# Peptides against a protein of PDB entry 6O8C, part 182

Target 1, 262 residues: chain A of PDB entry 6O8C
Amino acid sequence: VGLRYEKISLPKIHPRYDLDGDASMAKAVTGVVCYACRTASTLLLYQELMRKGVRWLVELVKDDYNETVHKKTEVVITLDFCIRNIEKTVKVYEKLMKVNLEAAELGEISDIHTKLLRLSSSQGTIESSLQDISSRLSPGGLLADTWAHQEGTHPRDRNVEKLQVLLNCITEIYYQFKKDKAERRLAYNEEQIHKFDKQKLYYHATKAMSHFSEECVRKYEAFKDKSEEWMRKMLHLRKQLLSLTNQCFDIEEEVSKYQDYT

## One batch from the design tools (peptide; made by RFdiffusion4, then SolubleMPNN)

Design b2_p26_3_s3 (from b2_p26_3 with V21L)
Fold by OpenDDE base, seed 5:
Structure b2_p26_3_s3 (fold): chain B 262 residues (1-262), chain A 26 residues (1-26)
Amino acid sequence: as target 1 above (262 residues)
Amino acid sequence: EEEEEEEEEEEELEEKFEEWLEEEEE
């Protein structure tokens, strides 16, 4: 998952003075740096969209968590009520057994009590799991989204704008080299200016490619890798929440079978 | 600061180019 971009490289710049070659080279450099600008913009946009998606997913999982906690609380209240009622019934039957009443009914109620106590013990495990999930989602937790604000490129970095400035300088030199080519022969002073502009072109192009590689591509790849890892973990956590919810429903269903006896 | 560094880098490139031009005229 991620944007595919082509690895770009600068054309070879020949040191030899050649008006036709230099104009062609400058055109190629302009094309490469233009592609870098567009790619940087696209990579930035992708990251901004992903950050929105991350925030949305966090809120979704928090909602799922709150619903699970609510359901768990409801089940605990119901279960505790059933346990208390069964315990009262057990005490009544124990008193009646002293008067030669049938032992079979007490056995059944005692078995129900034992089952309810087992269900109550499972609630402790659910609670512990919910606490673990909460800790992981909390600020500073393993699944905190803080990385999304730190990793990658941001609009505030002005990487696209910086590349655009360099592209403008390169484009200006390219237009001059087109004029120089049209003249077919330059005067000595104009030839020296052309040679100088060729060095400036090389400098700007190298700076642009370095900036694109180090500040745009590398940071994007780091963001992408972090986002993929985090998303996998979040999806797994969501599955855990669904499992806990299902366990709460299973307990509720089982408790409902025993409510006819309280 | 970044604009000043860019101006200094352009000045250094201009100086190196002037030195190179002087070497080609000799």
Scores: peptide ipSAE 0.016, ipTM 0.473, DockQ to the pose 0.110
Fold by OpenDDE base, seed 2:
Structure b2_p26_3_s3 (fold): chain B 262 residues (1-262), chain A 26 residues (1-26)
Amino acid sequence: as target 1 above (262 residues)
Amino acid sequence: EEEEEEEEEEEELEEKFEEWLEEEEE
């Protein structure tokens, strides 16, 4: 579940010169842009933590894969050994049958041989499944983590710092507007400066909100959507690996029942 | 010293931001 944040918007900026209104507006703008800075920082931190989590999960699944491959290899060796031994036993009994020995024991051994061959056939399916998993986890595979490095926002983008600079400029104008309000009436030159600073405030605020929306929020949402999709696929893959591991254990257990006949 | 380094970093960020503004206006 991604971070919840509130949709922020700038207050309405009136073009009319009003010292009380302008100070109140500037305070509200400062608050909104301050929230944008904090939110951008939080969204960045979340993405960095998720990237670490993605790398960790990839390594975990690779380890699970390697363990499954190892177990599969062990079972194949054991199964092949049992098949070779039962085939030798079948040949011995076939020779003995030519001398009038019991057909019942040969039937049982032949049934065991047939079961072992079926188990051996299932190993081919397990191998094919492991190869598919390996392909998906490989560099350039469908479950590669390249998206985690490309999507979203990064510390190198300096988005928080850029927003902080704009916030500083806005805050300075806000403090000046508080002083202007305290004077109640400005001289002509000071009034012109106030009007000019109000335009600067509008410019900085609009820029901050555009940057926040386009470079922080939008990219975060794209990262979030990709992460959720990828995570679902990885969890499914991990379940497939567990299923293959269990199949290997089941085969090993079944083979162990026939070891007394070899 | 730490306050002077923070002021220099803010000034450098402000300059880089002004450069970025000029690039978006083109």
Scores: peptide ipSAE 0.007, ipTM 0.472, DockQ to the pose 0.031
Fold by OpenDDE base, seed 4:
Structure b2_p26_3_s3 (fold): chain B 262 residues (1-262), chain A 26 residues (1-26)
Amino acid sequence: as target 1 above (262 residues)
Amino acid sequence: EEEEEEEEEEEELEEKFEEWLEEEEE
């Protein structure tokens, strides 16, 4: 479940000169941009944590894959050994049939041989499935984790620091507007400075909100969506690996029934 | 290490914000 953040919006900035209103507006803008900084930081940390989780899950699935490959290899060795022994037995019985021994025993052994060959054919399908899974997990595959390093926001983007710089500029203007409010009346030159600073505050605030929305939130949402899709595919792949493992166990169990004939 | 440093940076930002909120309530 992704982090819940509130949709923040800038307060309405009135063009009218009003020392009380401008101080209150500047306070509200400072609060909104401060929230954007904190939210951007939290969204960044979430993504970094998710990147660690992705790496961990990749290693877990690789371990599951290796275990499945190991089990498959064990079964192949056992099956090949059993087939070779049955083939030797068939040759012995074929020689004995020339001497009028019961055809019924040869029929049973031949049926076992046919069953073992079918089991051996199923190993080819398991191998092909494992190769497909390996290709999907490989670099450049459909389940590669390269997206986790490309999508979203990164510490190197310095989004929090960029927002913090804008917040500092806004906060400075806010503190000046608190002072201006305390003076109750400004001289003409100071009034012009106040009006100019109000325009700067608007510029910084708009820049901060645009940066937050476009470079933090949008990228985070894209990362989140990709992570959810990738996680679903990885869970499905783990189920496929489990199915292949179970098929190997089923083959091993069936082969064990014929070991008494070898 | 990088996550601990990022958590510390987040905690520092939260502390600064809380300090700022407390200063504005006074």
Scores: peptide ipSAE 0.014, ipTM 0.482, DockQ to the pose 0.017
Fold by OpenDDE base, seed 1:
Structure b2_p26_3_s3 (fold): chain B 262 residues (1-262), chain A 26 residues (1-26)
Amino acid sequence: as target 1 above (262 residues)
Amino acid sequence: EEEEEEEEEEEELEEKFEEWLEEEEE
């Protein structure tokens, strides 16, 4: 569940010189850009936490994979041993059958041998599935986490700091406009400065909002979407690993039933 | 001292921000 943020927009800036209106507008702009700074910081923090979570999940899934491979290897060894023993028994009974009519016992052992060979073939399918999973988890695979380092915003981008600088400039102008409002009437030179500062305010505010939208929000949304997709794929992969592990256990249990004949 | 260091860091950030903007306008 991604962070919900409110879509913010700048208030309408009227070109008309109005000390009361300009102070009110400047206050509103300051509030909007302040919200943008805080939101950008929160979005950055979320992404950094998600990156940590992604790295953690990758290691967890690698561990799950290694455990599954280990279990598969154990089962293969056990199965191969059982097959070899049954094959030896079959050879002994074939020799005995030439001397005595013990045909019924040979039939049962032959059936067991056939079942064990089927189990061995299923292990080949498990191996192929594990190889596919390994390929997907590899650095160039479809489940690589390289996107987590490339997508979104990073502390090195200094987006929060950049927005804070713009906020400081805007705040300074707002405080001046608050003073100007208190004077109720400015001298001609002060009026010209006020008009100029209003243009600066507009410039800084527009710059802040563009930066916030393009460099913070858009990149965050892209990161979020990729993270959700990747997470779904990783969870599915974990389920596949669990299924393969269970198949290994099922084979081991079936082999154990035949060990009494070896 | 901490306020002066924060002001110097803000000024440095402002300069770097302006440099970045000049680079984005080119």
Scores: peptide ipSAE 0.008, ipTM 0.476, DockQ to the pose 0.032; fails the geometry check

Design b2_p26_3_s4 (from b2_p26_3, 12 letters changed)
Fold by OpenDDE base, seed 1:
Structure b2_p26_3_s4 (fold): chain B 262 residues (1-262), chain A 26 residues (1-26)
Amino acid sequence: as target 1 above (262 residues)
Amino acid sequence: SEEEKREKEEKELEEKIKKELEELEK
């Protein structure tokens, strides 16, 4: 899970003045930093897409929750209605029993009443579970999606642009080194400039790699890890909602068996 | 004398580059 990218490192840099070697090194550095720029852009895009996905999933789960709550409410209404009807029937039979009716029928109705009351108690447990889920999904809850906006890299960070600036500097030096190589030998002043440019190249390259590693890759990995953890929890929550829904259906089915006695 | 000065300056630059590279390897 997550975007795959290749680990990049700067080539070995030799301090010795070598026009051919320096040109080759500069080319390699340019390639590495170019890859870093592209990778940073891709990582950013991935995170932005994931943020959209996270928001979508939150809404989906909230909809599932609302549907479950609605179903639970329907079952509660039905159950309460059945209980009231059975209680009325019990009262009627109690009155009749005082006049000479056999107690066997009253016993059966009383047993049904007891079963319905048990089902009513189970609804209380479902309600408690739904409340727990609601609290977890609420702002500040354990499954809040605030992390998605905080973790990782953002377009506003301008990491890609910063890397691109460094890449431009490096590329410029590379092209100069390519020209220097073509000259085969430089005058003293040009040689000194070349050496200074080499130092600048190293500086820019190091800065680029540091920025890429610390501000792009590390933050991306943190985002990825957090997203995976959150996603796992959300999926589990959704399963819990389904379980609660099924429990509601089971209760409804059981209540339907007793409707003939009301 | 001028050649010696150039050579000295070159060596100093090389040493500077070397030090910077060593710092980057840390």
Scores: peptide ipSAE 0.019, ipTM 0.538, DockQ to the pose 0.260
Fold by OpenDDE base, seed 5:
Structure b2_p26_3_s4 (fold): chain B 262 residues (1-262), chain A 26 residues (1-26)
Amino acid sequence: as target 1 above (262 residues)
Amino acid sequence: SEEEKREKEEKELEEKIKKELEELEK
């Protein structure tokens, strides 16, 4: 689940000199850019938290993998032991068969041996699957988390700080425009300053909005999309590990049925 | 005249603002 934010736009700016209108416009611009600053900060925070989550999930899945490998190893040992014991038993019964003793039992033991060998072959498939998972989790693999460090916005980009600087400039002009409005009429020099400040306000605002859109929002969206895709794949992989674990348990259970013959 | 100069400067500023706004709307 990603962060939801509202699309923002600058108010219309009229080139005509109007103290009341300019003050109102400046107030609105201040509000919009302030929202951009807050939003940029929130988007950054979300991404940083998500990066921590990604690292955590990677470690979790690695632990799951190790547990699955451990269980698989245990089952292999048990199965191999059982097979060896059954083979010894088969040899004993074969000797007895030479003397025409206990021929019926030999057939049963032989069937068990065949079943165990089939189970052993399935372990090869599990091993192959685990190797595939390992390769995907390895550095440079398909599920590597390097994207989390590359995509999106980062504190080092100082986007929030850059926006804040622009906001400060805009706010200063707004406060001046508020004062100008209170004066009702300005002297010629002050009027000219007001007009130039209005232009400066516009440039600061447009710069802020451009920066917000291109460097904050766009990159965030890219990060979000990548994170969602990666997360789905990781969750699927975790399910695969669980499936493999269950297969190991199933094999172990089946082997336990034949332990009386070993 | 000084008044004409002021008017010219104002007009130039207005035109600059207008131009920049038009570029933003594209």
Scores: peptide ipSAE 0.021, ipTM 0.518, DockQ to the pose 0.181
Fold by OpenDDE base, seed 3:
Structure b2_p26_3_s4 (fold): chain B 262 residues (1-262), chain A 26 residues (1-26)
Amino acid sequence: as target 1 above (262 residues)
Amino acid sequence: SEEEKREKEEKELEEKIKKELEELEK
């Protein structure tokens, strides 16, 4: 989900001296650059909010990870205890088999032992998966949030303020052109000033649009794309953690069935 | 003549405006 904005472009600036046309052109330019300023501000705000969201999500996923690790550790302790007890039982039954114990009873206990060892092997796989997740979440890992601080636009860039300064200059010229239009005809000196102000308007407008496109829009789009990719990966990781947690619960439940033999 | 004086003043104004534009380009 990203912000939608309209594509903007500057109107054509005619070189011919025309008080009515120049006033209209200046008005249009003012409108375009004003829109650029507002858009730049909105894009910046969106990115700042997303950065907060990224930090929040990182903490959430870390909490999920810690909970999974805790559950895994609990299950490992329980499973190891159960295995040790079954092994003791197997040894006792092996001794009794030399006297009058049926081979079938020993076989059943041995089968339980084998199943528990398989569960223990599964725990090793879970541990490996958790280590992988930890590495991805670590500083410098694949899911590090360093990009959020680097990509996009930042308040320190002062992009909105820079655009506002240019807008102010453009607006001033526009107001003068309105006055010039009202005069209907200018003296030679005032006409020359008008012509040069028109050139100033062009320079300010071009600078504003270039800055908006290159420093605001382009960087925003890069940030947006990166954030979407990162977010997808983080959500997938959370699902993986949930899966691992469920596997731990499944193992715990199965172990509980064999605790009666210990 | 007064006309020559006006012409001189106009040229001076043009030069001032040109300098201002040059500063804006920096």
Scores: peptide ipSAE 0.017, ipTM 0.543, DockQ to the pose 0.243
Fold by OpenDDE base, seed 2:
Structure b2_p26_3_s4 (fold): chain B 262 residues (1-262), chain A 26 residues (1-26)
Amino acid sequence: as target 1 above (262 residues)
Amino acid sequence: SEEEKREKEEKELEEKIKKELEELEK
């Protein structure tokens, strides 16, 4: 899970003045920083897509929750109605027993009543589970998606643009170093400019790599780790909801068997 | 050696330029 990228490093920059070596070095640096820019863009895109996915999943799970609550409520109403009817029947049979009617039917109805009460108790457990799930999904709960907004990199950080500016500066120096190489020998003033530009290139490159590592890669990894953990918990919660829904259906089916006695 | 002297001078120049760049970033 997550985007794979290659670790990049800057080539060694030698302080010695060498037109051929400096041109080659500058080319390599340009390539590395270019890769950093593209990678940063890709990492940002991935995170934005994941944020959309997170929001989508939250809404989906909330819908699942609401459906489960609805089903639970329906079953509770049906079950309570059935229990009340059975209780009325029990009272009638108890009165009839006083007038010497057969006890076998009363025993059967009493057993049904006991079973229905057990089912009602299980419904209470389902309610408690739903309340727990609701608390976890609520704002400030354990499954809140606030982390998705806080963690990682965002377009507003303008990391790609910052890297692109540095890349442009580096590229400009690279092109100049190509020209310098073609001249084979520079006058004193041009040589000093070349040396100065080499230091600028080093500065820009180091800044780019630091920014890429600390502001792009590191934050992305933190986002990725958090998202994986959160996703696992959300998927588990969905499974719990499905289990609760199935329990409601099972109860409903069981109650339907006793409707002939009501 | 003369080459060692040149290398030393280049390093000194590099450090000087680096300091100047740092000052520009302030």
Scores: peptide ipSAE 0.017, ipTM 0.488, DockQ to the pose 0.301

Design b2_p26_4_s1 (from b2_p26_4, 11 letters changed)
Fold by OpenDDE base, seed 4:
Structure b2_p26_4_s1 (fold): chain B 262 residues (1-262), chain A 26 residues (1-26)
Amino acid sequence: as target 1 above (262 residues)
Amino acid sequence: MEAAEEAKKAIAEYEKLEEEREEEER
């Protein structure tokens, strides 16, 4: 579940010269851009943590894969050994049967041999599945983590710093408007400066919110969507590995039942 | 959370002030 943030828009700026209204407006604008700056920082931090989590999960799944491959190899060796022993026993009994010995024991051993060969055939399916998983985890595979480095926002983009610069400019104007409000009336020159600063405030605020929306929020949402999709695929792959491991254990257990006959 | 609430409060204060001014101009 991604970070929930609230979409707060800039208030409408009235063109009227009003020291009380302009101070109130500037306070609101400062608040919105401050929120955007903090949100951008939080979204960046979240993405950096997610990138660490992605790398960790990749290594975990690689370890799970290696363990499954090891277990499969062990089972294959055990199964092959059991098959070879049963085949030797079958040959001995076939020779004895030519000398009029009981056919009943040969039938049982032959059935065991057939079962073991079926188990051996299932190993091919496990191998194919492991190869598919390996290909997906490989560099350039479908589950590569390259998207985590390409998508979203990064510290190198300096988005938070850019927003902070704009926020500083806006905050400076807000503090001036608070002073202007306290004066209740400005001289003509000061009034013209106030009007000019109001235009600057609007410009900086619009620039900040556009940057926040386009370079922070949009990229974060894209990162989030890709992360959710990738995570779902990785969890599915991990379940597949667990299933393959369990199949290896099932084969090992079944082989163990026949070891007493070898 | 705190920054969002602060921003909302400031917006509401500004909107209220503008509404009062619009009523004075009618």
Scores: peptide ipSAE 0.332, ipTM 0.873, DockQ to the pose 0.941
Fold by OpenDDE base, seed 1:
Structure b2_p26_4_s1 (fold): chain B 262 residues (1-262), chain A 26 residues (1-26)
Amino acid sequence: as target 1 above (262 residues)
Amino acid sequence: MEAAEEAKKAIAEYEKLEEEREEEER
């Protein structure tokens, strides 16, 4: 889920000398660049919050991983203990069978042993899956959060400040154009200054909007897209961990059925 | 929201003024 912003473009600047039109144009330009500054600030804030969320989610998933590993280890210990006990029992019954005693019971215990060995083999698959998950979460892995530090805009880029400087220049010209409009007619020298200021306004506005589009919006969109993709993958990974945990519980439950024979 | 609407309003005002001027020149 990303922030929605509206794309507002600069109005077309008419080349004619018109004090009323120029004041109105300057007002519009000031408004657009002001909007860009505010939007850039909001987009930056969103990204910073998302970076915090990314870090938090990484730690959460690492905790889930460690919990799953712990549970797996517990089950392995229990299973190994059960297998060892059944193997001892099998040996005892084999000795008894040599004297033609309790052959039917040996068959049952041997079947249990075979089932336990199958369960033990499934632990290898769980281990492999956990190793894969660990590799994906590791530094340089497919789910590393390095992108969150590289993509998007950062406070250090000072984009908002840069835009604000340009906005200040534009605003100053706008206020002058309001005065010029109030005078209704300018002297020749003042008219020339007005024309030059109009060119400066255009230059600053274009620079601001280019910077906004290229350095704020574009980078934000790239960050947003990567964040969404990464988050989907992380949530899927968390589901995989849960599945592995459940498999461990299933094995533990199955082993518990045979504990009476040990 | 407010800044966007303010900008849009100012643009509309400017565009209207330009249209009026173009009509007067005809």
Scores: peptide ipSAE 0.333, ipTM 0.873, DockQ to the pose 0.969
Fold by OpenDDE base, seed 2:
Structure b2_p26_4_s1 (fold): chain B 262 residues (1-262), chain A 26 residues (1-26)
Amino acid sequence: as target 1 above (262 residues)
Amino acid sequence: MEAAEEAKKAIAEYEKLEEEREEEER
């Protein structure tokens, strides 16, 4: 769920000298750039929170991986123990069969041995899947979180501060234009200053909105898209781990049926 | 929310003032 922001554009600046219009224009421009500053701050905060969430999810999935590996190891030990015991029993019965005893029981034990070997073969597939997951979670893997440190906006970029500086310049001009409006008429020199300040306001506003769009919004959207894609992949991987865990439980249950023969 | 609405209000006020002046010039 991304932050919703509204795209607000700068008003059209009229070139005429008009103290009332210029004060109103400056108010509007100040409002738009103020909105951009607040939005940039909110977008930055969201990304920082998402980075924390990404790190948390990585650790959670690593824990799930370790639990799955542990369960797999337990099942392998149990299965290997059962196989060894059945093999010993088969050897004993083969010796007894030379004396015409218990051929039917040997057949049953041989079938159990074959089933256990099939279960053992399935462990290779689980191991391969766990290795794949481990490689994906490893540093430099396909599910590495390095993108979260590279993409988007960061506090070190000083985007909010840069916008705030421009906003301060614009706000100063706006307050001057309010005073100019209150004077109703300016002297020639003051009129020239007002015209120059109007140009400065335009340049500051354009610079602010360009910076906001290119360095804040665009980078945020790229971060958001990457985070959503990465999150989907991580959740899928977590489901894969759960599936592998369940396969281990299924094997353990099957092995338990043959423990009376071991 | 508040900053967006304030910005929109100020834009609307400016646009209205410009429209009124364009009508007076006409």
Scores: peptide ipSAE 0.334, ipTM 0.874, DockQ to the pose 0.974
Fold by OpenDDE base, seed 3:
Structure b2_p26_4_s1 (fold): chain B 262 residues (1-262), chain A 26 residues (1-26)
Amino acid sequence: as target 1 above (262 residues)
Amino acid sequence: MEAAEEAKKAIAEYEKLEEEREEEER
């Protein structure tokens, strides 16, 4: 469940000179930009935590892969040993048949040999599947975590700090507008300053909200979508590894039934 | 959550004040 954030827009700014209205407007604008700063910080934190989770999951899946490869190797060694022993036995019986017709025992051993060779053929499919998985997990593979370092927002982008600077400028104007409201009337020079500060406030607020939307929210959504897709694929890969491991165990169990003949 | 609600409240207060003034000018 991704972080839910609410889209809050800046209030409409009226051009009318009004000390009470301007103070109220500045309060609202300050609130909206403050919310954007906090939201940007939260979205950044979420992404950093997700990047840690991605790295952890990659290592976990690599461990699962190595375990599967190890098990496959063990089974191959055992199977090859069993096949070699059965082949030796077959050769001995073939020599004995030239002297005495014990055809029934040779038939049973030959059937076991055929079954073992079928099991050996399945190892090629497992190997191919493991190679495919390895290629997908490799650097530059389809399941590489390189996207997690490229997508989204990063602390190095200083987005939160940039927004905070704009918020500070807006907040300063808001506090001045509170003072102006308390004076009830301004001198001509102070009135002109107030009007200019209102324009500055609007400029800073618009810049902040544009930066928030384009550099924070948009990049976060892209990161989120990529992370969800990647996570689903990684979980599926783990299931594939488990299936391959189980196939190795099944082969090992079948081979164990024939070890008494070796 | 709190920051969003504070922002919404401040917006509502501003909008109400503007509506009251538009009514006084009529």
Scores: peptide ipSAE 0.333, ipTM 0.873, DockQ to the pose 0.939; fails the geometry check

